# Peptides against a protein of PDB entry 4GMN: the designs that were tried, part 324

Target 1, 375 residues: chain A of PDB entry 4GMN
Amino acid sequence: RYANITLLALVTLASIGTDFQETLVKGNQGSRESPISAADEEWNGFDDADGDAMDVDQKSSSGEDQEEDYEEIDVKEDDEDDDDDSITSEMQADMERVVGADGTDDGDLEDLPTLRELIQTAVPQLIRLSNLPIDSDESLTIQSHALSALNNISWTISCLEFANGENANIHNAWYPTAKKIWRKTILPILEADSADLKLATQVTSLAWAVARVLHGETPTDGNPHRKFISLYHSSKQQAGGNSNSIEEPEDPFQGLGVKCIGVVGSLAHDPAPIEVNREVGVFLVTLLRQSNNVPPAEIVEALNQLFDIYGDEELACDKEVFWKDGFLKHLEEFLPKMRTLTKGIDKRTQPELRTRADEALLNLGRFVQYKKKHA

## One batch from the design tools (peptide; made by RFdiffusion4, then SolubleMPNN)

Design b2_p30_4_s2
Fold by OpenDDE base, seed 4:
Structure b2_p30_4_s2 (fold): chain B 375 residues (1-375), chain A 30 residues (1-30)
Amino acid sequence: as target 1 above (375 residues)
Amino acid sequence: DAEQQARQAELERRARELQQARIQKRLEEL
């Protein structure tokens, strides 16, 4: 299972790396066409010097028909297919190591050279490219590709287990880079307050992937949770006003609303400030209360976030937010609504959504029972 | 574009599967 996640991640990274390299090469070629100002060098007409026609005597050399024996050049098809396998094999070897490594705490990626180069060399360039001034459709395209690459890298790394000191070397190498992505890519784009829903979706996906590793240690500068909550509400207002099909993503879990919930949920984990946790918790519980007007995928994500945030009774947020703000009552009142919602999802047309809703319903029942026992 | 979006969606799906497995495990242990 882990090996297949890692392999897909690397294939995805390799492909993104390739597409990104092609985009960089094309972008760098476009920047080299600085218009050579055609300096009107007045071509001063070169005077027609009457150069005497040298009578080159046409010696008629008789063509002897040399039958060129076409040696059949046995073009060995050098199977040039071997070079693509080499990169995939090194990447595959790094993946096998990531799956098997008892993480050393040192943040050393000596045993993971491809991942090291990705984090240390590639990601800093992607951050730079994602943070370019947007002045053209070309710069917007570069930003989009850089965000896509950062997204896939960040999601890949977020699929690793870091609990109990697992993959500590990767965590320690990624953690400062993830904070840099947050501060240099995510925050500036969020602060630009662009009406571009595509860009908002890309940056929110990236923010979710990054926040899934940083959790409550995600930089709190500028109250990013409130920005994502605002983006959630703004996205709902825009979708309601234009009967122009913003094609709801065919996958319900690819919606900007789901991504916003995923980000803010991740930001609310311990050691997040209690007030950040409260604001997010109230937002999530409010979605459940308003569930009649909320897409099922957003409800599933909101539940999963609530389980992750408030599943530990030893955390300060359990006492100071969950119990104090009466969240259990709202979850209990939502349980029958969740049963109805889940049953309303067609297994044939939306099999993933139905599976996730069935799981979330099961977990909601368990979570409510747990909290009642520990009340 | 479409293929990159499909690959992105697959990574996010896998991340959701892992999250769900973690949540389930935790709630089964409680």
Scores: peptide ipSAE 0.361, ipTM 0.883, DockQ to the pose 0.638
Fold by OpenDDE base, seed 5:
Structure b2_p30_4_s2 (fold): chain B 375 residues (1-375), chain A 30 residues (1-30)
Amino acid sequence: as target 1 above (375 residues)
Amino acid sequence: DAEQQARQAELERRARELQQARIQKRLEEL
């Protein structure tokens, strides 16, 4: 009974995470046009209009109350204050400068009570549920649903704009929680080296959503970029060995390979260590060089990550990796291959993949031209 | 399960659309 209630609650949280994306994106678009006081869009909860009163006939079965003594697992929060001093005093001072003189407390999502409850109340519980010992099919199901809920919330938040101090209150509330998801949920599952491709896909999707906000500030403990690169290669080896149709996901962008590329690309952004950036950059450029054996969706994602990582000439990675390792030449040599690849995608059968490939081809031409001008 | 997977795919799709719009905007301003 409790397992079914927990599963229903997790499904409900996963649904709330998806439905909340539409409201957040509409709110963020509306705030750009007019300072309309966000006060009046009261979250109309599910109007369960169909009050068909299922008369729950109270058959009093006198089952003996075995008081199962819930041993309160005193989870000693070892508050290891990992003072992750990774926020340079200069970044902290620039964040403090972008916090304008209105001393709205950096964590108070006063205007977004639903988002506050998702971040502060729901996510910590989902982290706990994702870390349960796997001893039964029920615990596996709970973990999978907890990961699904965390994933939906994280993807929803990753769709917000945080550039130029936009949504700073949401960013500040999410940032420590995102690091906690990374350290307490993502890393332990990656370290368990499970042969479960479903679990690997779920955790990699979550890792991508989290890393799309944290970027190069994602915790570097245990070299997670190498774990995701290894997972990418392992996923390709397993797909090649079993002639059983691993049904290619109907969406080419739902593949584990795309998700691995998205994670490692996000991890390589400034202020990531230059060697992490180099290892990821070399991985991505190597995919382009080997493009004849790489799914088109993975090529599209690898290009987008390269544009995001190396689109800024002021960053240390531009000089120390992009120019030093000769990435421009590889992008130029890939341009005619990308034209052929994109033209080979049928617009009728794969309209999204074709659209994304046409966009990536256009951007590759622009990016190569930009880099040649700034050489 | 299938409905949750479809909702998840739509979230990731929207995230890809927003990413492409940002990349495109940045490369048009350069």
Scores: peptide ipSAE 0.393, ipTM 0.893, DockQ to the pose 0.873
Fold by OpenDDE base, seed 1:
Structure b2_p30_4_s2 (fold): chain B 375 residues (1-375), chain A 30 residues (1-30)
Amino acid sequence: as target 1 above (375 residues)
Amino acid sequence: DAEQQARQAELERRARELQQARIQKRLEEL
């Protein structure tokens, strides 16, 4: 009984995380739709006057009026309370406020009660559940569901814009909680060195979502970037040995390799230590050099991370890593390989992967041109 | 289980789209 209630609550918290993102997307679209005045295009009804009065004959077939007495079945609308687990009106109102709030610097979530309760009340409990001693299949299931809920919440928050002081109140509320997730959930699971690839995938997804907000301010305790690089390499070795095809996730971007790249890329952003940035940058550039044996989705993610990390020439990592370690040459040499790789992806069988690869190829060309102009 | 995995995949997909849009915008402004 208690386990089933806990599992249901964890599933509900995981769904709330997704529904919250959908509402953020709708709200952010609505604010950009300036009301294009519906110009009253007077649909001038074409008066096609062609009145050809074809006089088709009155054949009087007297079909018998069988009055089938349709008994009006008074279908009582049982108001099935559609417990439409739709975004509560309170959650929707919180989302509309998040999208509409010009960045009031008050780190107070007083105006966002649902988000406040999610961050302050729910997340600390999920962190506790993710740290339960694993002594049974039930405790493992609870941990997995707690990680899924933390993942969905963290991904949703990572989709908010925090640049230029946008959503500063949410950032300020989330930031200490994100550090707590990192230190209390992510690091202990990574240090346990479990052979469980499912658990490793879940914790790496959560780590990516958290690192997308914390960036280079992610706690450096125990060199987490090296742990995720090690996990990347270990995942490649395991996939080669056991012919139990862990069914490659239908989405090539759901692979543990992609998630590891996303985490380490995010950890390498300013203000990360230059040596952390260098180790990650060298790892990413090495994937491009070894691209013949790297899944296309991992190449796409590695490129995107390189563009984000080294897109700003004012950052110390541009001079001390990008230029100093000669990354431009490696990116330029990779352009023809990326064109071949992208063309090799079938648009019919892998439309998303092809679109993402076409975008990454375009951006690689632009990035190389930019860096050559600013050399 | 499958539905929860699908929902998680969609969250990550949307986050990747937003990242791509930011990268593209930045590279078009340069």
Scores: peptide ipSAE 0.393, ipTM 0.892, DockQ to the pose 0.873
Fold by OpenDDE base, seed 2:
Structure b2_p30_4_s2 (fold): chain B 375 residues (1-375), chain A 30 residues (1-30)
Amino acid sequence: as target 1 above (375 residues)
Amino acid sequence: DAEQQARQAELERRARELQQARIQKRLEEL
């Protein structure tokens, strides 16, 4: 009885985390509808040029109209008005405030009561539930749902802009909680060295969402970047050994390999120790060098991480790692391989992967050109 | 379960879109 109520509450919290993102997206779209002034583009009517009607002989071939009685399948549009009444008026008002809030610098969430309760009340309970002793299938289910809820909340918050002091109140409220998720949920699960690939995928997704906010300020306890690099390699070895087709996730970006790359890339950002940055940078560049044996989605993610990490020449990692370890040469040598890889992706069967690969290829060309100007 | 996985995948997709837009903008300004 209590377990079912706990599971329902965890599913509800996971849904609330998604509804917040959707409302943020809708609010950001509404603000970009600046009324495009209908400039009356006077459609200058094309002059009716008197094209001579060539009398093409109407050979009346009386094809027998077989009236194929197309049974009008009355597709009842069940207007399932899924009034997704899941978004409370309070959540909607909180999201409208997040989109409109010029950053008050104080970590005060007075104006965001739903988000405050989510961070301060719900998340600390989810952390406790994710860190319970596993003694039953029920406790495993509770852990999985708690990780899912933490994941959705963490990803939603990671979609906010925090650069230039934007959303500073949310950042300041989230930051200590994100560090607590890392230390109390992520690290203990990674240290348990479980062969459970489902759990590893869940914790790695959560780690990526958390690391996208904490970056190089992510707790370095126990060298987590090396743990995720090891998990990357272990995931590749397990896929080769057991004929259990881990069904390749329908979304190639949901793969454990992509998630591991996303985590370690995020961990390597300033102010990460230069040696952490170097180990991650060498890992990412090595994936590009070995690209013939690497899934395209992992290559796309590795490129995006390299652009983010080394896009700033003022950072110590640019001089001490990027230039010193000769990464530009490896990126330039990879450019023709990336063109071949991208062209090999079928637009019909993998439209998202192709789009992301085309974008990553474009950005690789730009990035190489940028770095050559600043050499 | 499937719906919750779809929602999770959408969160991550949106995050990738935002990251990609930032990378592109930065590289167009350089």
Scores: peptide ipSAE 0.392, ipTM 0.893, DockQ to the pose 0.858

Design b2_p30_4_s3
Fold by OpenDDE base, seed 4:
Structure b2_p30_4_s3 (fold): chain B 375 residues (1-375), chain A 30 residues (1-30)
Amino acid sequence: as target 1 above (375 residues)
Amino acid sequence: SSAAEAAQAQLERRARDLQQRRIQKRLDAL
C-alpha cells in the first residue's frame, strides 16, 4: 500500500516535472527568436547571474556549404512496447527503501539518492519558480505548476511515519526544506492577498502538506493560522456571491474550506503556542456549533483535527484550552447533530463522504467517552 | 489512551487515503 502511494506520487512528480520542464522550455523559447537546436541542454537552473551581458560581436564568417552526406540511419522500428514506466529503476528502488526503512539512521539520505536529489536539487528550484514575479499568464502557469509539484512532494513526504523516530533521516532532510517552502513560497503568496481562489487553493493544499510534518513547529511569523481562518471565511463569502462560477470540486474533501481546516488544525498541534491552539480550537468548535451552514466534509475534517489536537491529555493544550474553554460540552452537544448529518449523506452518491463521516461519528463518540472519563 | 490511539491511527489512514485520491485525481488530469 505505501509503496503504491509513493510510486504514484513519484510518477505524479515525474509527470508534473516533465510538464513543468516543457512549460519552462516553451516559455524560454518564446523569448528567443533563434531556433536553438535540440541539444540535450541539461536544465541549467536560472542562475541569478548578475553577470554583465557581454556584447558578443557577431562576426559573420561566411562558412561554405559542406553537403554533409546524411547517412540514412535505418531506424528499425523495434516495436518495443514502450510501457512508459516513467519511473526509473532508481526511483523505484528508493521508494522500496523508504517503505522498508526502519528509522534507526539519523544519517544523511545516502541510501535514498533520488529522494536526496528531489529534496536538495528539485525542491529549491520549485521554490524559486513559485516565487517568480507574476507579470504574465505564463508566469502564473509556471507558478501553478511549481506549486503543484511542491504540493505532491510535500504530501508524499507527509505520508511517511515520523513518530517514534521512524524515517528520522528523511524527516531531518525534509524539515529544513519544509520550513523553506513555508517561508519562501507559502507566506509570500498568503501575504500578497490575491483574490485568486485557484492560487489560494493550491497554496493552502501545499500549506496543509507542509504543516502535516511541521505541525506546531511551523514558523509562526505573521500568524499564518489567522490568515487561513480569514481565507476560510473569505472563501465562504465569495462562494455565496458567485454561485455559477466556482465549480465546487467534485470531491468535497478537495474544497478550499477543508484545506483551510486541515492547515489550521495542523498548525495548532503541540508545540504550538497556546494562543494559536486556542484560536484554532475555537474556530473548529465554532464550525461544529454552526454545522447547519457548514459542508459535511468540513465538519468531518474539523472533527478529525480536534481529535488530533486534543487527543493527548498530557499536552498543555488539553488543560489550558480543551477543558478551560469547555470544548467537551460542544462536542457532546454535537454528537446527535453528527448522527443526523452522517445519516443524511447518500451512500450511493457520496460513498466516500459517508464512510469518512461514519468514521468521524464513531471517533466522536469514543473521544467524548474518553474525555468524560478523564474529566 | 487506547481510544485516542485508535482515533489517531484512523486519522492517519484517512490522511493517506486522501493523499492517494489527490495524487490519482492529479494523474487523471495530466
Scores: peptide ipSAE 0.413, ipTM 0.823, DockQ to the pose 0.102; fails the geometry check
Fold by OpenDDE base, seed 5:
Structure b2_p30_4_s3 (fold): chain B 375 residues (1-375), chain A 30 residues (1-30)
Amino acid sequence: as target 1 above (375 residues)
Amino acid sequence: SSAAEAAQAQLERRARDLQQRRIQKRLDAL
């Protein structure tokens, strides 16, 4: 099983690495076509015109030496160049800290040397490449490929089972690296508040893959759940204005809205702060209440997130959010709407969406019945 | 890259299938 996952990650990384090399070669060709060739144009020597050597008598005028006291303007070299070396050194120290994190015996991944090399060597380089200053279309392309590689690695790892101590060695190796991807790649791009929907979709996909492993242990710095909720709303406002040019992704589950729901749902799991859980839970329940204007794939994802978050009655969020904020009533009121929505999906044209909606409808009925029994 | 996008879509589909199995298994235990 592990060999097939590792092979898929390597094939994906190798494919992206080939496209990355092609992009670097094209960028370097543009820099080599700097027109050095225009400076080598023939300095046509001036013709030796017969300039008569007039003997101009050097009258030694004793001009007084005015020592003009040139004040040495001490140009303080503003050491603004130290900031670039500081970022590289901090990134390197942070790499060493991810590799040198205490007491995870290097032995835990001995059976998985290729996965170890992917996590310890490749991912830190991809983090650096995702944080390059965007000064050119080439730099933007590099960032996009680095994010795509990080995304596919993170999704690959998120497909492992970590419950009940399964794959603990891989979890322990990935966990510090996943937090680093979050802090050094996801948060800075999310803070930059770029109008680039492609970049927003890439970072949100990566954030979802990372948050599927970290859950409520995802760093809460800067309230990322609110930023992804904001991004969800902003994406809907932009989609409403440009109805003619959004090629809806052929897969309804590849939409930015679905990815935002997946991120915030994952962030709301225990041990997330109860207020983070509440804000996400209210957001998800509000989507169900507004379901007439919400794509079916987003409803399916919102339901699955609600089942994962509130499926455990022993968790603090069950008492303090689910029961206290009356979520059962909203789920029960949504059940007939979900039946209508699911029946409206054509099995011939959208077979995956219909299957996922049929499953979510079945689970919603069971979940409502369960919660009513444990009230 | 079309190959990277195809790999992404397949990984996300697999992740959704795993999530759905976890949800079902939990609801079957209740």
Scores: peptide ipSAE 0.584, ipTM 0.946, DockQ to the pose 0.608
Fold by OpenDDE base, seed 1:
Structure b2_p30_4_s3 (fold): chain B 375 residues (1-375), chain A 30 residues (1-30)
Amino acid sequence: as target 1 above (375 residues)
Amino acid sequence: SSAAEAAQAQLERRARDLQQRRIQKRLDAL
């Protein structure tokens, strides 16, 4: 009984993170309709008079009314309005405020009570539940649901803009909690070195979501980037042996390999230690060099991570890693391979993968050109 | 489980779209 209530509460918390995302999407669409203030442009009427009215002849062809008597089958749509809109009006109002706030409120989350309770009350309990001793299938199920809830919350928060002090109140509330998730949930699971690929995928997804906010300020204790690189390689070795039963996720971007790349890429951002940045950068560039044996989605993610990490020339990693380790040459040599790879993706069967690859190819060309100009 | 996994996939898709916009915006400013 208590376990089922706990599981239901965890599923509900996992769903809330999604509902918050949908509300954030709706709110951000509404804010783009800036009312075009009708500035009174005095339209000075230009007088051009030339009125050649060509008579278009109205040939009325009377086609016969065949009244086909469609028997109105009164299909009672049982409007099962399963409007299980689990979004409370309070949750909706909180997310609308997050999207509409011009980032000037250094305030406490007093204006965002649902988000406050989520971060301050729910997440600490989820951290506890995700770090319970696994002694039963029930405890494993609780851990999985707690990780799922933490993942969806963390991804939702990672979709907020925090640049230039935007959402600073949320960032400041989330930042210590995100570090706690990392130290109390992610690191202990990674250190347990479980052969469970499902658990590894869940913790890696969570790690990516957390690292998308913490970036190079993610705790470096125990060299987590090396653990995720090791997990990437281990996942490839296991997939090669048992060709029968790992249902490759229908979405190529849901693969553990993509998630590992996303984590390590995020960990390598400034102010990450230059050696962490170097090890990750070399890993990513090595994937491009070995692209014949790498899934296209992982190549797309590796490129996007490289553009994010090395897109600012003022950062120490640009001089000390990108230029020093000759990454431009590897990107330039990869450009023709990326064109071939992208053209090989069928737009009909894999439209998302093709779109993402076309974007990454375009950005690779631009990025190489930019770096050549600033050499 | 399936709803939470679908939700996760949608969250990650949005995050990828935001990443693309950021990369493009940076490259447009250069």
Scores: peptide ipSAE 0.587, ipTM 0.948, DockQ to the pose 0.804
Fold by OpenDDE base, seed 3:
Structure b2_p30_4_s3 (fold): chain B 375 residues (1-375), chain A 30 residues (1-30)
Amino acid sequence: as target 1 above (375 residues)
Amino acid sequence: SSAAEAAQAQLERRARDLQQRRIQKRLDAL
């Protein structure tokens, strides 16, 4: 009984991320209804007439109508209205306030009571559940659900804009909690040396979501960037050795390799130590150099991380790493390879991957051209 | 499980869209 209620509560907390996303998308669409007048361009129908009616004469076999009296089993569709009430009206109202809040500098979550309770009450319990000793399949299930909930909460919060003092109240409330997730959930699981690729994928997704807010202010204890680089390489070795169907996730961006790249890229942002930035930058550039053996989604992610890390010439990493280690040359040499790679992705079978690759290719050309002008 | 995984995939998609917009906005300002 208590286990089922805890599991249900964890599932409900994990579903929060979808509906928060929908309300954030709807809230951002409401501000863009400039009435673009529907210009009535009459699309004239093209007339092409050629109706070759091939008369296929197939014969009338008179099979006897056995009236089998199918007893109408009145399957009461119990409309289990799975009222996936995953978002309370209060959570929806909090989310609408977050989207609509021009940065009122009230550094308190007083106006966001549901988000406050989520951060202050629920997340600390999820951290505790993620740290339980694994002694049973039930405890492993609880850990997995707690990680899923923490992941979706962390991703949701990481989708808020925090630049220019936007959402400063939420940032200030989340920041210490994000550091606690890192130190209490992420690091202990990474140190436990588990061969469980599912757990590794969950913790790496959570680490990426957390690192997307903390960036270079992510706790450097135990060199986490090296742990995720090691995990990247270990995941490639395991995939190459065991024909155990790790069902490649239907989304190529859900792969552990992509998540590892996202984490280490986020960890390399200012104010990260230059040595951390260099190790990550060299890792990312090495993936581009070895692109023939790297999944296209990982190349797309590695490029996006490089653009984010080295997009600001005022940062110390631009001079001390990007220019000093000759990254521009590697990006220029990769440009024709990226064009070939992108063209090799089928738009019909992998439309998202192709779109992301086309965007990354466009940005690579612009980024190389920018860096050449500022050389 | 499936709903939470769908939620995760959708959140990560949004995060990628926001990242792409940020990268593009930065490159347009340069």
Scores: peptide ipSAE 0.587, ipTM 0.948, DockQ to the pose 0.759

